Peptides against a protein of PDB entry 4BOS. Designs and how they scored, part 65

Target 1, 163 residues: chain A of PDB entry 4BOS
Amino acid sequence: PVLTRTVVPADNSCLFTSVYYVVEGGVLNPACAPEMRRLIAQIVASDPDFYSEAILGKTNQEYCDWIKRDDTWGGAIEISILSKFYQCEICVVDTQTVRIDRFGEDAGYTKRVLLIYDGIHYDPLQRNFPDPDTPPLTIFSSNDDIVLVQALELADEARRRRQ
Target 2, 163 residues: chain A of PDB entry 4BOS as posed
Amino acid sequence: PVLTRTVVPADNSALFTSVYYVVEGGVLNPACAPEMRRLIAQIVASDPDFYSEAILGKTNQEYCDWIKRDDTWGGAIEISILSKFYQCEICVVDTQTVRIDRFGEDAGYTKRVLLIYDGIHYDPLQRNFPDPDTPPLTIFSSNDDIVLVQALELADEARRRRQ

## One batch from the design tools (peptide; made by RFdiffusion4, then SolubleMPNN)

Design b1_p17_6_s1 (from b1_p17_6, 10 letters changed)
Fold by OpenDDE base, seed 2:
Structure b1_p17_6_s1 (fold): chain B 163 residues (1-163), chain A 17 residues (1-17)
Amino acid sequence: as target 1 above (163 residues)
Amino acid sequence: SAEARRRAEAARRNAAL
């Protein structure tokens, strides 16, 4: 088994496309972003006490209006929200630093998904199997530390290719 | 400005990463 990257469009919504891909078991749907943005806005609007200006960097309402725009970029706060919503750990391997940032790691989730990030773009990661009839895996056990090692190796290879 | 917006978005993407 090998961990591979699926390149999604760089259309300002790569984070949402990537998350959707991994949590839905490998479904590439670049048109998912508007609904994903609305989902996040709905969650944020539902709890203004938690999702305060201190967390959002803007008022709750301003954030909701902002994230629903089709040209705004998702980041750590959106990953955190999506981790909670999908009840899974979201691991982001950064090709610039060769580090993994783990969202939801303290929540006790049994599942994890992986993204690769280069500072401006997110892509989903998947495990391919030798048997061509076995579909790629995008949802891993939170106990599967081998996939994290493979993600770091993938990021290091990407970093070396840029240098 | 568009540049200011892009910088803000970039900073947000990089937050906690």
Scores: peptide ipSAE 0.040, ipTM 0.706, DockQ to the pose 0.073; fails the geometry check
Fold by OpenDDE base, seed 1:
Structure b1_p17_6_s1 (fold): chain B 163 residues (1-163), chain A 17 residues (1-17)
Amino acid sequence: as target 1 above (163 residues)
Amino acid sequence: SAEARRRAEAARRNAAL
């Protein structure tokens, strides 16, 4: 089994597309972003005490309006929210640093999904199997540390290609 | 400005990553 990336469109919503891909088991839907943006806004609006200006960098309402725009970028805040919503660990391997940032690692989730990030773009990762009739796997056990090693290897290879 | 917005969004994208 080999860990590979699926390149999603480099639009303003690559994070959302990538998360959707992995949590839905490998469904590429570049049109998923509006709904995911609304979902995030709904969650943020529901808890203004937690999602404060200190966290958001703007008022709760301003953030909600902002994130629902079709041209605003998601980041760590949105990943954290999506991790909580989907009840899974979201692991982001960074090709610039060859490090994995784990969101939801302390929540006790049984599942993890993986993204690869290069500083400007997010893509989803999946495990491909030799049997062509076996679909790629995007949802892993949170105990599967082999996939994290493979993600680091993939990121390191990507980094070396750019150096 | 658009440039300022892009920089802010880029910074947020990289936050805690």
Scores: peptide ipSAE 0.048, ipTM 0.719, DockQ to the pose 0.072
Fold by OpenDDE base, seed 5:
Structure b1_p17_6_s1 (fold): chain B 163 residues (1-163), chain A 17 residues (1-17)
Amino acid sequence: as target 1 above (163 residues)
Amino acid sequence: SAEARRRAEAARRNAAL
């Protein structure tokens, strides 16, 4: 089995497209972003005490209006929210630092999904199998540490290619 | 400015990563 990267469009919504891809088992839908942006805005608006200006960098209302634009970028805040919503760890491997940031690791989730990040763009990761009749896997056990090692190897190779 | 906005969005994208 080999862990591979699926390149999604760099259309300002790559994070949302990538998350949707992995949590839905490998479905590429670039049109998913508007609804995911609305979902995040709804969650943020529902808890202004937690999602404060200190966390958002702007008022709660300003953030909600901002994230619903089709040209604004998601980041750690959005990943954290989506991890909670989908009840899974979201593991992001960074090709610049060759490290994994795990969102939701302390929540006791049994499942994890993986993204690869280069400082500007997010892509989803999937495990391919030698049997052509076995579809790629995007949802892993939270006990599967081998996939994390494979993600680090993939990121390290990407880093070396840029050197 | 548009450039400042892009820089801010890039910084936000990699925040806490």
Scores: peptide ipSAE 0.041, ipTM 0.704, DockQ to the pose 0.073; fails the geometry check
Fold by OpenDDE base, seed 3:
Structure b1_p17_6_s1 (fold): chain B 163 residues (1-163), chain A 17 residues (1-17)
Amino acid sequence: as target 1 above (163 residues)
Amino acid sequence: SAEARRRAEAARRNAAL
């Protein structure tokens, strides 16, 4: 089995598209972003004590209005929220540093998904199998450290190719 | 400013929580 990258559109919502892809088992839906933005805003609005200005960098209401814009970028805060919502680790491999940031790693989730990040764009990762009748896998065991090694290898190759 | 906001978004995108 090999870990591969599915390129999603660079439309300011690549994070949301990528997360949706991996948590839904490989469904590419670039139109998912507005609803995912609203989902995040709903979660943030529901707990202003936790999602404080100290966490958000702006007031709770300001953040909710901001994240619902179609041209704003998601980051670590949004990944953390989505990790909690989908109850899985979200592992992001960075092609610039060849490092993995793990979100939700202390929550005891049994599942993990993987994204690849180049500093401006997120793409989802999937495991492809030699049997063509076996569909690609996007949801892994949180104990599957082999997939993390494969992600690092993929990121290192991307760095060498400058892509 | 828009430029300042873009820089802030980039910083958040690169951050780890």
Scores: peptide ipSAE 0.043, ipTM 0.713, DockQ to the pose 0.066

Design b1_p17_6_s2 (from b1_p17_6, 10 letters changed)
Fold by OpenDDE base, seed 5:
Structure b1_p17_6_s2 (fold): chain B 163 residues (1-163), chain A 17 residues (1-17)
Amino acid sequence: as target 1 above (163 residues)
Amino acid sequence: SLAALRAAEAAARNAAL
């Protein structure tokens, strides 16, 4: 089995599209972003003590209005929220640094999903099997460290292609 | 699913890290 990348549209909502893809078992839906943006804004608004200006870089209300725009990008804050919402570890492999950032790693989740990030764009990762009748896998065991090695291999190859 | 996400929005309103 091999780990592969599915390129999603670069429409400012690539993070949301990518997360939706992996947590739903490989469903590509570029129209999922508005609802996910609203969910995040709702969660942030519910806890202004935690989601402070120091964390958000803007007031709680300003952030909520900002993230609901169709042209703003999600990042670490949004990934953390989505990890908790979907009750899974979200692992992001960075092609610029060839490292993996793990969100939700201390929560005790039994499942993990993987994204690949190039500094501006997110794409989802899936495992393809030799049997063409076996669908790709996007949700892995949190004990499956082989998939993390494979993700690093993809990132290293991508980095070499750009050097 | 997206449908499940929409249905869970009310319950997630008080969620936080």
Scores: peptide ipSAE 0.027, ipTM 0.667, DockQ to the pose 0.024; fails the geometry check
Fold by OpenDDE base, seed 4:
Structure b1_p17_6_s2 (fold): chain B 163 residues (1-163), chain A 17 residues (1-17)
Amino acid sequence: as target 1 above (163 residues)
Amino acid sequence: SLAALRAAEAAARNAAL
């Protein structure tokens, strides 16, 4: 099995598209972003004590309006929210540093998904199998540390080719 | 957790924090 990258559109919503892809088992839907943005806003608005201005860098309401714009980028806060919403660990491997940030790692989730990040773009990762009739896997066991090693290798290679 | 969020922010993962 080989871990590979599926390139999604660079349309300012790549994070949402990438997360949707992996949590839905490999479904590419670039039109998913508006609904996911609204989901984020709804969750943020529901807990202003936790999602405070200190965390958001702006008021809760301002953040909700901001994230619902079609051209704003999702980041760590969105990943953390989506990790909790989908009840899975979201692992982001960075091609610039060859490091993995693990969101939801202490939540006890049994599942993990992987994204690759280059500083300005997110893409989903998937495991391909030799059997062409076996669909790629995007949802892994949280105990699968091999996939993390493979992600690091993939990121290191991407760094060397400046991707 | 807040610690995880800040760690991710420090790692410059396009953080919105």
Scores: peptide ipSAE 0.032, ipTM 0.701, DockQ to the pose 0.043
Fold by OpenDDE base, seed 1:
Structure b1_p17_6_s2 (fold): chain B 163 residues (1-163), chain A 17 residues (1-17)
Amino acid sequence: as target 1 above (163 residues)
Amino acid sequence: SLAALRAAEAAARNAAL
């Protein structure tokens, strides 16, 4: 079994598309972004005390309006929200630094999903199997540290390609 | 934590209007 990258469109919504892909078991749906943006806005709006201006960098209302635009980019705050919503650890391997940022690592989730990030674009990762009839795996055990090693290997290879 | 989130933002955040 090997860990591979599925390239999703670079359309400002790659984070949402990538998260949707991995949490839904490998379903590529670039049209999922508007609904996911609305979901995030709903969660943020529901708890203005937690999602304060100090966290958001703008007022709660301003953030909700901003994230629902079709041309705004998701990042760490959106990943943290999606981790909580889907009740899984979201691990982002960065090809620029060859490190993994883990979101939800202290929440006690039993599942983890993986994204690869190059400083601008997000893509999902999946484990492929030799048997062509066995579908790729996108949801891993939070105890599966081998997949993290494989993700770092992918990131290191990507870094070498840029140098 | 907020501190952890902000630290991760540098690696995972795109600055876009």
Scores: peptide ipSAE 0.031, ipTM 0.675, DockQ to the pose 0.049; fails the geometry check
Fold by OpenDDE base, seed 2:
Structure b1_p17_6_s2 (fold): chain B 163 residues (1-163), chain A 17 residues (1-17)
Amino acid sequence: as target 1 above (163 residues)
Amino acid sequence: SLAALRAAEAAARNAAL
């Protein structure tokens, strides 16, 4: 079994597409962004005490309007929100630093999903099996350390290619 | 926490930044 990336469109919604892909078990839906944006906005709006201006960098209402725009990009705050919503750890391997940033690592989730990030673009990661009848795996055990090693290997390879 | 979130933003930042 090998860990591979599925390249999603390089648009302003690559994070949402990537998260949707992994949490839904490998469903590529580039049109999922509007719904994902609305989901995040709904979550933020539902808890203005937690999602304060101090956290959001703008008022709760302003953030909700902003994230629902077609041309705004998701980042760490959106990942953290989606981690909480889907009740899974979201691990982002960075090809620039060869590090994994783990969102939701302290929440006690039993599952994790993985994304690869190059400083601008997000892609989802999946485990492929030699048996073509066995579908790729996108949801891993939070105890699966092998997948983290494989993710770091992918990132290191990507970094080396840019040298 | 806010501190943890901000620290992670450096590596998984919003591309618009």
Scores: peptide ipSAE 0.032, ipTM 0.690, DockQ to the pose 0.051

Design b1_p17_6_s3 (from b1_p17_6, 6 letters changed)
Fold by OpenDDE base, seed 3:
Structure b1_p17_6_s3 (fold): chain B 163 residues (1-163), chain A 17 residues (1-17)
Amino acid sequence: as target 1 above (163 residues)
Amino acid sequence: SFEELRERYSAELNAAQ
Protein backbone atom coordinates (compact mmCIF):
# COMPACT_ATOMS: atom_id res chain seq x y z
CA PRO B 1 0.00 0.00 0.00
CA VAL B 2 1.15 3.51 -0.87
CA LEU B 3 0.09 6.81 0.62
CA THR B 4 -0.74 9.39 -2.03
CA ARG B 5 -1.90 12.98 -2.29
CA THR B 6 -5.08 14.14 -4.00
CA VAL B 7 -4.74 17.73 -5.15
CA VAL B 8 -7.83 19.79 -4.40
CA PRO B 9 -8.52 23.26 -5.79
CA ALA B 10 -6.28 25.99 -4.44
CA ASP B 11 -9.05 28.20 -3.11
CA ASN B 12 -9.81 29.72 0.26
CA SER B 13 -11.69 26.57 1.25
CA CYS B 14 -9.05 23.91 0.59
CA LEU B 15 -9.02 22.92 4.26
CA PHE B 16 -12.73 22.20 4.27
CA THR B 17 -12.58 20.39 0.94
CA SER B 18 -9.70 18.27 2.18
CA VAL B 19 -11.34 17.38 5.48
CA TYR B 20 -14.59 16.54 3.73
CA TYR B 21 -12.69 14.31 1.32
CA VAL B 22 -11.01 12.21 3.98
CA VAL B 23 -13.90 11.92 6.43
CA GLU B 24 -16.33 10.95 3.67
CA GLY B 25 -14.10 8.21 2.34
CA GLY B 26 -12.65 9.94 -0.68
CA VAL B 27 -15.41 12.18 -1.98
CA LEU B 28 -14.09 15.26 -3.74
CA ASN B 29 -16.63 18.05 -3.42
CA PRO B 30 -15.26 21.58 -3.65
CA ALA B 31 -18.79 22.88 -3.10
CA CYS B 32 -18.90 21.47 0.43
CA ALA B 33 -17.25 24.49 2.02
CA PRO B 34 -20.28 26.73 2.63
CA GLU B 35 -22.06 24.04 4.60
CA MET B 36 -18.96 23.15 6.56
CA ARG B 37 -18.41 26.80 7.39
CA ARG B 38 -21.97 27.02 8.65
CA LEU B 39 -21.46 23.87 10.68
CA ILE B 40 -18.42 25.33 12.40
CA ALA B 41 -20.23 28.59 13.04
CA GLN B 42 -23.15 26.71 14.56
CA ILE B 43 -20.89 24.73 16.86
CA VAL B 44 -19.05 27.86 17.98
CA ALA B 45 -22.27 29.79 18.53
CA SER B 46 -23.72 26.95 20.60
CA ASP B 47 -21.02 27.17 23.26
CA PRO B 48 -19.83 30.72 23.85
CA ASP B 49 -18.37 29.75 27.23
CA PHE B 50 -15.93 27.31 25.66
CA TYR B 51 -15.41 29.16 22.39
CA SER B 52 -14.47 32.39 24.10
CA GLU B 53 -12.63 35.38 22.77
CA ALA B 54 -9.49 33.95 24.34
CA ILE B 55 -9.80 30.88 22.11
CA LEU B 56 -11.13 32.55 18.98
CA GLY B 57 -9.09 35.74 19.01
CA LYS B 58 -12.32 37.62 18.41
CA THR B 59 -15.82 37.65 19.86
CA ASN B 60 -17.97 34.59 19.32
CA GLN B 61 -20.30 36.47 17.00
CA GLU B 62 -17.46 38.06 15.05
CA TYR B 63 -15.90 34.65 14.51
CA CYS B 64 -19.16 33.14 13.30
CA ASP B 65 -19.61 35.91 10.78
CA TRP B 66 -15.98 35.67 9.73
CA ILE B 67 -15.81 31.91 9.20
CA LYS B 68 -18.97 31.93 7.09
CA ARG B 69 -17.35 34.25 4.56
CA ASP B 70 -16.27 32.49 1.39
CA ASP B 71 -12.85 34.14 1.39
CA THR B 72 -11.57 33.33 4.88
CA TRP B 73 -9.03 30.61 5.58
CA GLY B 74 -9.38 27.88 8.15
CA GLY B 75 -6.66 26.97 10.58
CA ALA B 76 -6.02 25.20 13.86
CA ILE B 77 -9.29 26.32 15.44
CA GLU B 78 -11.34 24.94 12.56
CA ILE B 79 -9.34 21.70 12.41
CA SER B 80 -9.85 21.21 16.14
CA ILE B 81 -13.58 21.78 15.82
CA LEU B 82 -13.86 19.41 12.86
CA SER B 83 -11.86 16.78 14.74
CA LYS B 84 -14.36 16.94 17.58
CA PHE B 85 -17.34 16.95 15.25
CA TYR B 86 -16.23 13.95 13.21
CA GLN B 87 -14.79 12.21 16.27
CA CYS B 88 -11.47 11.50 14.62
CA GLU B 89 -7.86 12.51 14.92
CA ILE B 90 -6.87 14.90 12.15
CA CYS B 91 -3.18 14.59 11.40
CA VAL B 92 -1.61 17.41 9.44
CA VAL B 93 1.80 16.84 7.91
CA ASP B 94 3.65 20.06 7.14
CA THR B 95 5.94 19.96 4.10
CA GLN B 96 7.85 23.04 5.20
CA THR B 97 9.02 21.54 8.49
CA VAL B 98 8.37 17.82 7.88
CA ARG B 99 6.39 17.49 11.09
CA ILE B 100 2.99 16.09 11.98
CA ASP B 101 0.50 17.89 14.17
CA ARG B 102 -2.19 15.62 15.59
CA PHE B 103 -5.44 17.37 16.33
CA GLY B 104 -7.53 15.42 18.80
CA GLU B 105 -4.65 13.18 19.83
CA ASP B 106 -5.71 13.22 23.49
CA ALA B 107 -9.40 12.56 22.86
CA GLY B 108 -9.08 8.80 22.51
CA TYR B 109 -10.52 8.59 19.00
CA THR B 110 -10.19 5.28 17.19
CA LYS B 111 -9.98 6.87 13.74
CA ARG B 112 -7.48 9.20 12.11
CA VAL B 113 -7.37 11.06 8.82
CA LEU B 114 -4.44 12.80 7.19
CA LEU B 115 -3.89 16.12 5.45
CA ILE B 116 -0.75 17.52 3.86
CA TYR B 117 -0.05 21.22 4.33
CA ASP B 118 2.51 23.49 2.65
CA GLY B 119 1.96 26.60 4.75
CA ILE B 120 -0.91 27.84 2.61
CA HIS B 121 -2.68 24.94 0.92
CA TYR B 122 -4.22 21.75 2.33
CA ASP B 123 -4.60 18.49 0.42
CA PRO B 124 -6.01 15.15 1.57
CA LEU B 125 -4.00 11.94 1.78
CA GLN B 126 -5.17 8.44 0.92
CA ARG B 127 -3.80 4.92 0.88
CA ASN B 128 -3.82 3.17 -2.48
CA PHE B 129 -3.80 -0.60 -2.75
CA PRO B 130 -2.12 -2.86 -5.30
CA ASP B 131 -5.48 -4.28 -6.31
CA PRO B 132 -6.97 -1.69 -8.65
CA ASP B 133 -10.45 -2.83 -7.69
CA THR B 134 -9.88 -1.91 -4.05
CA PRO B 135 -10.78 1.74 -3.47
CA PRO B 136 -8.36 4.03 -1.67
CA LEU B 137 -8.59 4.32 2.10
CA THR B 138 -8.85 7.72 3.77
CA ILE B 139 -9.84 6.72 7.31
CA PHE B 140 -7.18 4.91 9.30
CA SER B 141 -6.88 3.38 12.72
CA SER B 142 -5.53 5.77 15.31
CA ASN B 143 -3.04 3.01 16.06
CA ASP B 144 -1.75 2.95 12.48
CA ASP B 145 1.61 4.63 12.89
CA ILE B 146 2.84 3.31 9.55
CA VAL B 147 0.65 5.82 7.77
CA LEU B 148 2.32 8.61 9.77
CA VAL B 149 5.73 7.41 8.63
CA GLN B 150 4.51 7.38 5.05
CA ALA B 151 3.09 10.87 5.48
CA LEU B 152 6.45 12.15 6.68
CA GLU B 153 8.09 10.54 3.67
CA LEU B 154 5.65 12.33 1.38
CA ALA B 155 6.31 15.62 3.13
CA ASP B 156 10.05 15.19 2.90
CA GLU B 157 9.83 14.43 -0.79
CA ALA B 158 7.55 17.42 -1.34
CA ARG B 159 10.03 19.66 0.46
CA ARG B 160 12.89 18.40 -1.69
CA ARG B 161 10.86 19.13 -4.81
CA ARG B 162 9.78 22.50 -3.41
CA GLN B 163 6.18 21.35 -3.80
CA SER A 1 -0.20 23.17 23.95
CA PHE A 2 -3.17 23.99 21.79
CA GLU A 3 -2.50 27.67 22.34
CA GLU A 4 0.94 27.31 20.82
CA LEU A 5 -0.44 25.25 17.97
CA ARG A 6 -3.16 27.79 17.27
CA GLU A 7 -0.64 30.60 17.25
CA ARG A 8 1.64 28.73 14.87
CA TYR A 9 -1.10 28.02 12.36
CA SER A 10 -2.63 31.45 12.72
CA ALA A 11 0.71 33.09 12.13
CA GLU A 12 1.33 30.98 9.06
CA LEU A 13 -2.10 31.72 7.63
CA ASN A 14 -1.79 35.41 8.36
CA ALA A 15 1.58 35.54 6.65
CA ALA A 16 0.15 33.75 3.63
CA GLN A 17 -2.80 36.14 3.32
Scores: peptide ipSAE 0.293, ipTM 0.773, DockQ to the pose 0.062
Fold by OpenDDE base, seed 4:
Structure b1_p17_6_s3 (fold): chain B 163 residues (1-163), chain A 17 residues (1-17)
Amino acid sequence: as target 1 above (163 residues)
Amino acid sequence: SFEELRERYSAELNAAQ
């Protein structure tokens, strides 16, 4: 089995497209972003005490309006929210640092998904199998540390190609 | 589906308030 990268469109919604891809088992849907943005806004609006200005960097209402725009970038806050929503650990491997940031690691989730990040763009990761009849896997056990090693190897290879 | 999951989560949030 080999961990591979699926390149999604380099638009302002690559994070949402990538998350949707992995949590839905490998479904590429570039049109998923508007609904996912509204979902995040709804969650943030529902708990202004937790999602404070200190956390958001702007008022709760301002954030909700901002995230619903089609030209705003998603980041750590959105990943954290989506981790809670999908009840899974979201692991992001960075090609610049060759490190993995884990979101939801303390929540006790049994599942994890993986993204690759280059500083501006997100792509989903999947495990391919030698058997062509076996579909790629995007949802892994939270105990599967091998996939994390493979993600680091993939990131390291990507970094070398940039040199 | 995503839509079904969203509806479920929204219901849970409302119930928790």
Scores: peptide ipSAE 0.057, ipTM 0.683, DockQ to the pose 0.020
Fold by OpenDDE base, seed 5:
Structure b1_p17_6_s3 (fold): chain B 163 residues (1-163), chain A 17 residues (1-17)
Amino acid sequence: as target 1 above (163 residues)
Amino acid sequence: SFEELRERYSAELNAAQ
């Protein structure tokens, strides 16, 4: 078994496309972003006390209008929300630092998914199997630390290729 | 599916408001 990345379009919605891919078991749907953006806006709007201007960097209403645009980038706030929504840990391996940021790690989720991030672009990660009839795995046990090691190796290899 | 989850979650949020 080997961990690989699936390259998704660099269209400002790569985070949403990548999350959709891994949580849906490997379904590539570049058109999923508008719906996810609306969902996030709804969640943010529902709790202005938690999603304050201090957290958002703008007013709650301004953020909701902003995130629903088709050309704005998702980040840590959106990942945190999607982790809660899908009830899974979202692990992001950074190729620049070779570090993994774990979202939802303290929530007690039994599942984890993985993304790879290069500082400007997100891609989904999947585990491929030797048997061609066995589909790639995108949803892992939260106890599967091997996949985290493999993600770090993948990131380290990417970093070395840029040397 | 995402669509089913979104519908359920949206309904829950609206009910909680």
Scores: peptide ipSAE 0.083, ipTM 0.698, DockQ to the pose 0.021
Fold by OpenDDE base, seed 1:
Structure b1_p17_6_s3 (fold): chain B 163 residues (1-163), chain A 17 residues (1-17)
Amino acid sequence: as target 1 above (163 residues)
Amino acid sequence: SFEELRERYSAELNAAQ
């Protein structure tokens, strides 16, 4: 088995497309972003005490309006929210630093998904199997540390290619 | 810290660079 990247469109919604891909078991749907943006806005609006200006960098209402725009980019806030919503760790491999940040790691989730991030663009990761009849795996056990090692290897290779 | 995460994964800021 090998961990590989699926390149999603390099648009403002690459984070949402990537998350949707991995949490839905490998479904590429570039049109998923509007609904995911609304989902995030709904979650934020539902808990203004937690999702305060201190966390959001803007008022709760301003954030909700902002994130629902089709041209705004997601980041750590959105990853954290989506991790909570889907009840899984979202592990992001940063190719700039060759590190993995595990969003939701303290929540006790049994599942993890992986994204690769190059400082601007997000792509989903999946495990491919030698058997062509076995579909790629995008949802891993939170105890599967081998996939994290493979993700770091992928990041190292990506960094070497940029050098 | 979460602040560091927000900065590192701020795709919009990085895209604007």
Scores: peptide ipSAE 0.327, ipTM 0.796, DockQ to the pose 0.074

Design b1_p17_6_s4 (from b1_p17_6, 8 letters changed)
Fold by OpenDDE base, seed 4:
Structure b1_p17_6_s4 (fold): chain B 163 residues (1-163), chain A 17 residues (1-17)
Amino acid sequence: as target 1 above (163 residues)
Amino acid sequence: SFEELRAAYAAARNAAL
């Protein structure tokens, strides 16, 4: 089995497209972003005490209006929210540092999904199998540390290509 | 603490991760 990258469009919604891809088992839907943005806004609006200005960098309402725009990009706060919503670890391997940031690692989730990030763009990761009749896997066990090693290897290769 | 969590999230956001 090999961990591979699926390149999604380099638009302002690559994070949402990538997350949707992995949590839905490998469904590429670039049109998912508006719904994902509204989902995040709804979650943020529902808990202004937790999602405070200190976390958001702006008022709760300002953030909700901002994230629903079609030209604003997602980041760590959105990943954290999506991790909680989907009840899974979201592991982001960074090709610039060859490090993995684990969102939801202390929540006790049994599932993890993986993204690859290059500083400006997100793509989803999947495990391909030798049997062509076996579809790629995007949702892994939180005990599967091998996939994390494979993600680091993939990121290291990506870094070498840019050096 | 919750304050530490808020600071961590804000820092992560600023890092544009």
Scores: peptide ipSAE 0.030, ipTM 0.631, DockQ to the pose 0.037; fails the geometry check
Fold by OpenDDE base, seed 5:
Structure b1_p17_6_s4 (fold): chain B 163 residues (1-163), chain A 17 residues (1-17)
Amino acid sequence: as target 1 above (163 residues)
Amino acid sequence: SFEELRAAYAAARNAAL
């Protein structure tokens, strides 16, 4: 089994496309972004006490209007929200630092998904199997630490190729 | 609506996760 990267479009919605890909078991749908943006905006709007200006960097209303634009990028706030919404860990391996940031790691979720991030762009990760009849896996056990090692190896290789 | 969207994504999640 090999962990591989699926390159999604380098548009402003790569995070949403990547998350959708992994939580749907490997479905590429760039059209998912507008609805996911609306979902996040509604969640943020519903809890202005938690999603304060200190967290958002702007007022709650300004953030909601901002995230619904088709040309704004998602980040840690959106990943955290999506982790809670899908009830899974979202693990992001960074090719610049070769480190994994885990979102939802303390929530006790039994499943995790993986993204790879280069400082600008997000892509989804999947495990491919030698048997062609076995579809790629995008949803892993939260106890599967081997996939995290494989993600680090993939990130390290990406870093080396930039040297 | 938000509720319809939420239900759709929840259904997709439950099918995949």
Scores: peptide ipSAE 0.020, ipTM 0.582, DockQ to the pose 0.028; fails the geometry check
Fold by OpenDDE base, seed 1:
Structure b1_p17_6_s4 (fold): chain B 163 residues (1-163), chain A 17 residues (1-17)
Amino acid sequence: as target 1 above (163 residues)
Amino acid sequence: SFEELRAAYAAARNAAL
């Protein structure tokens, strides 16, 4: 089994597309962003005490309006929210630093998904199997540290290749 | 509720394995 990268469109919604891909078991749907943006906005709006201006960097309402725009980018806040929503650890391997940022690592989730990030763009990661009839795996055990090592290796190679 | 929705999505995600 080899961990590989699926390149999603380099648009302002690459984070959402990538998350959707991994949590849905490898479904590429670049049109998923509007609904996911609305989902995040709804979650944020539902808990103004937690999602305060201090966390959001803007008022709760302003954030909700902002994230629902079709030309705004998702980041760490959105990843954290999506981790909580899908009840899984989201691991982001950064090609620039060759480090993994774990979101939801302290929540006790049994599953993890992986993204690769180059400082601008997010892509999903999946494990391919030799048997072509076995679909790629995008959801891993939170105890699977081998996949994290493979992700670091992939990121390091990407950095060396300026990817 | 969002909690129920989260649980449902989590279950669906796990079922997709």
Scores: peptide ipSAE 0.024, ipTM 0.570, DockQ to the pose 0.025
Fold by OpenDDE base, seed 2:
Structure b1_p17_6_s4 (fold): chain B 163 residues (1-163), chain A 17 residues (1-17)
Amino acid sequence: as target 1 above (163 residues)
Amino acid sequence: SFEELRAAYAAARNAAL
């Protein structure tokens, strides 16, 4: 099996598109962003004590308005929220540093999904199987450390090729 | 659906808090 990258549009919603892709089993839907933005805003608004200005970098209300904009892109806060929402570890391999940032790693989730990040753009990762009739896998066991090694290899190759 | 997921998440969150 080979871990591969699916390039999603660079439309400021690549994080949401990428997360949706992996948690839905490989469904590419760039139109998912508005609903996912609303989902995040709803979660944040529902717990202003936890999602404080200290956490958000802005007031709860300001963040909710900000994240629902079409031209704002997500980061660690949104990934953390989505990790909790989907009850899975989200692993982001960075092509600039060739390191993996793990979100939800201490939550005891049994599932993990992987994204690749170049500093401004997110793409989803998937495992392709030799059997063409077997669909790619996007949801892995949290015990599958081989996929993390493969992700690092992809990031290293991306860095070397400057892609 | 997102609605089902939101409902499930809300229930789980409320139970945990």
Scores: peptide ipSAE 0.019, ipTM 0.578, DockQ to the pose 0.020

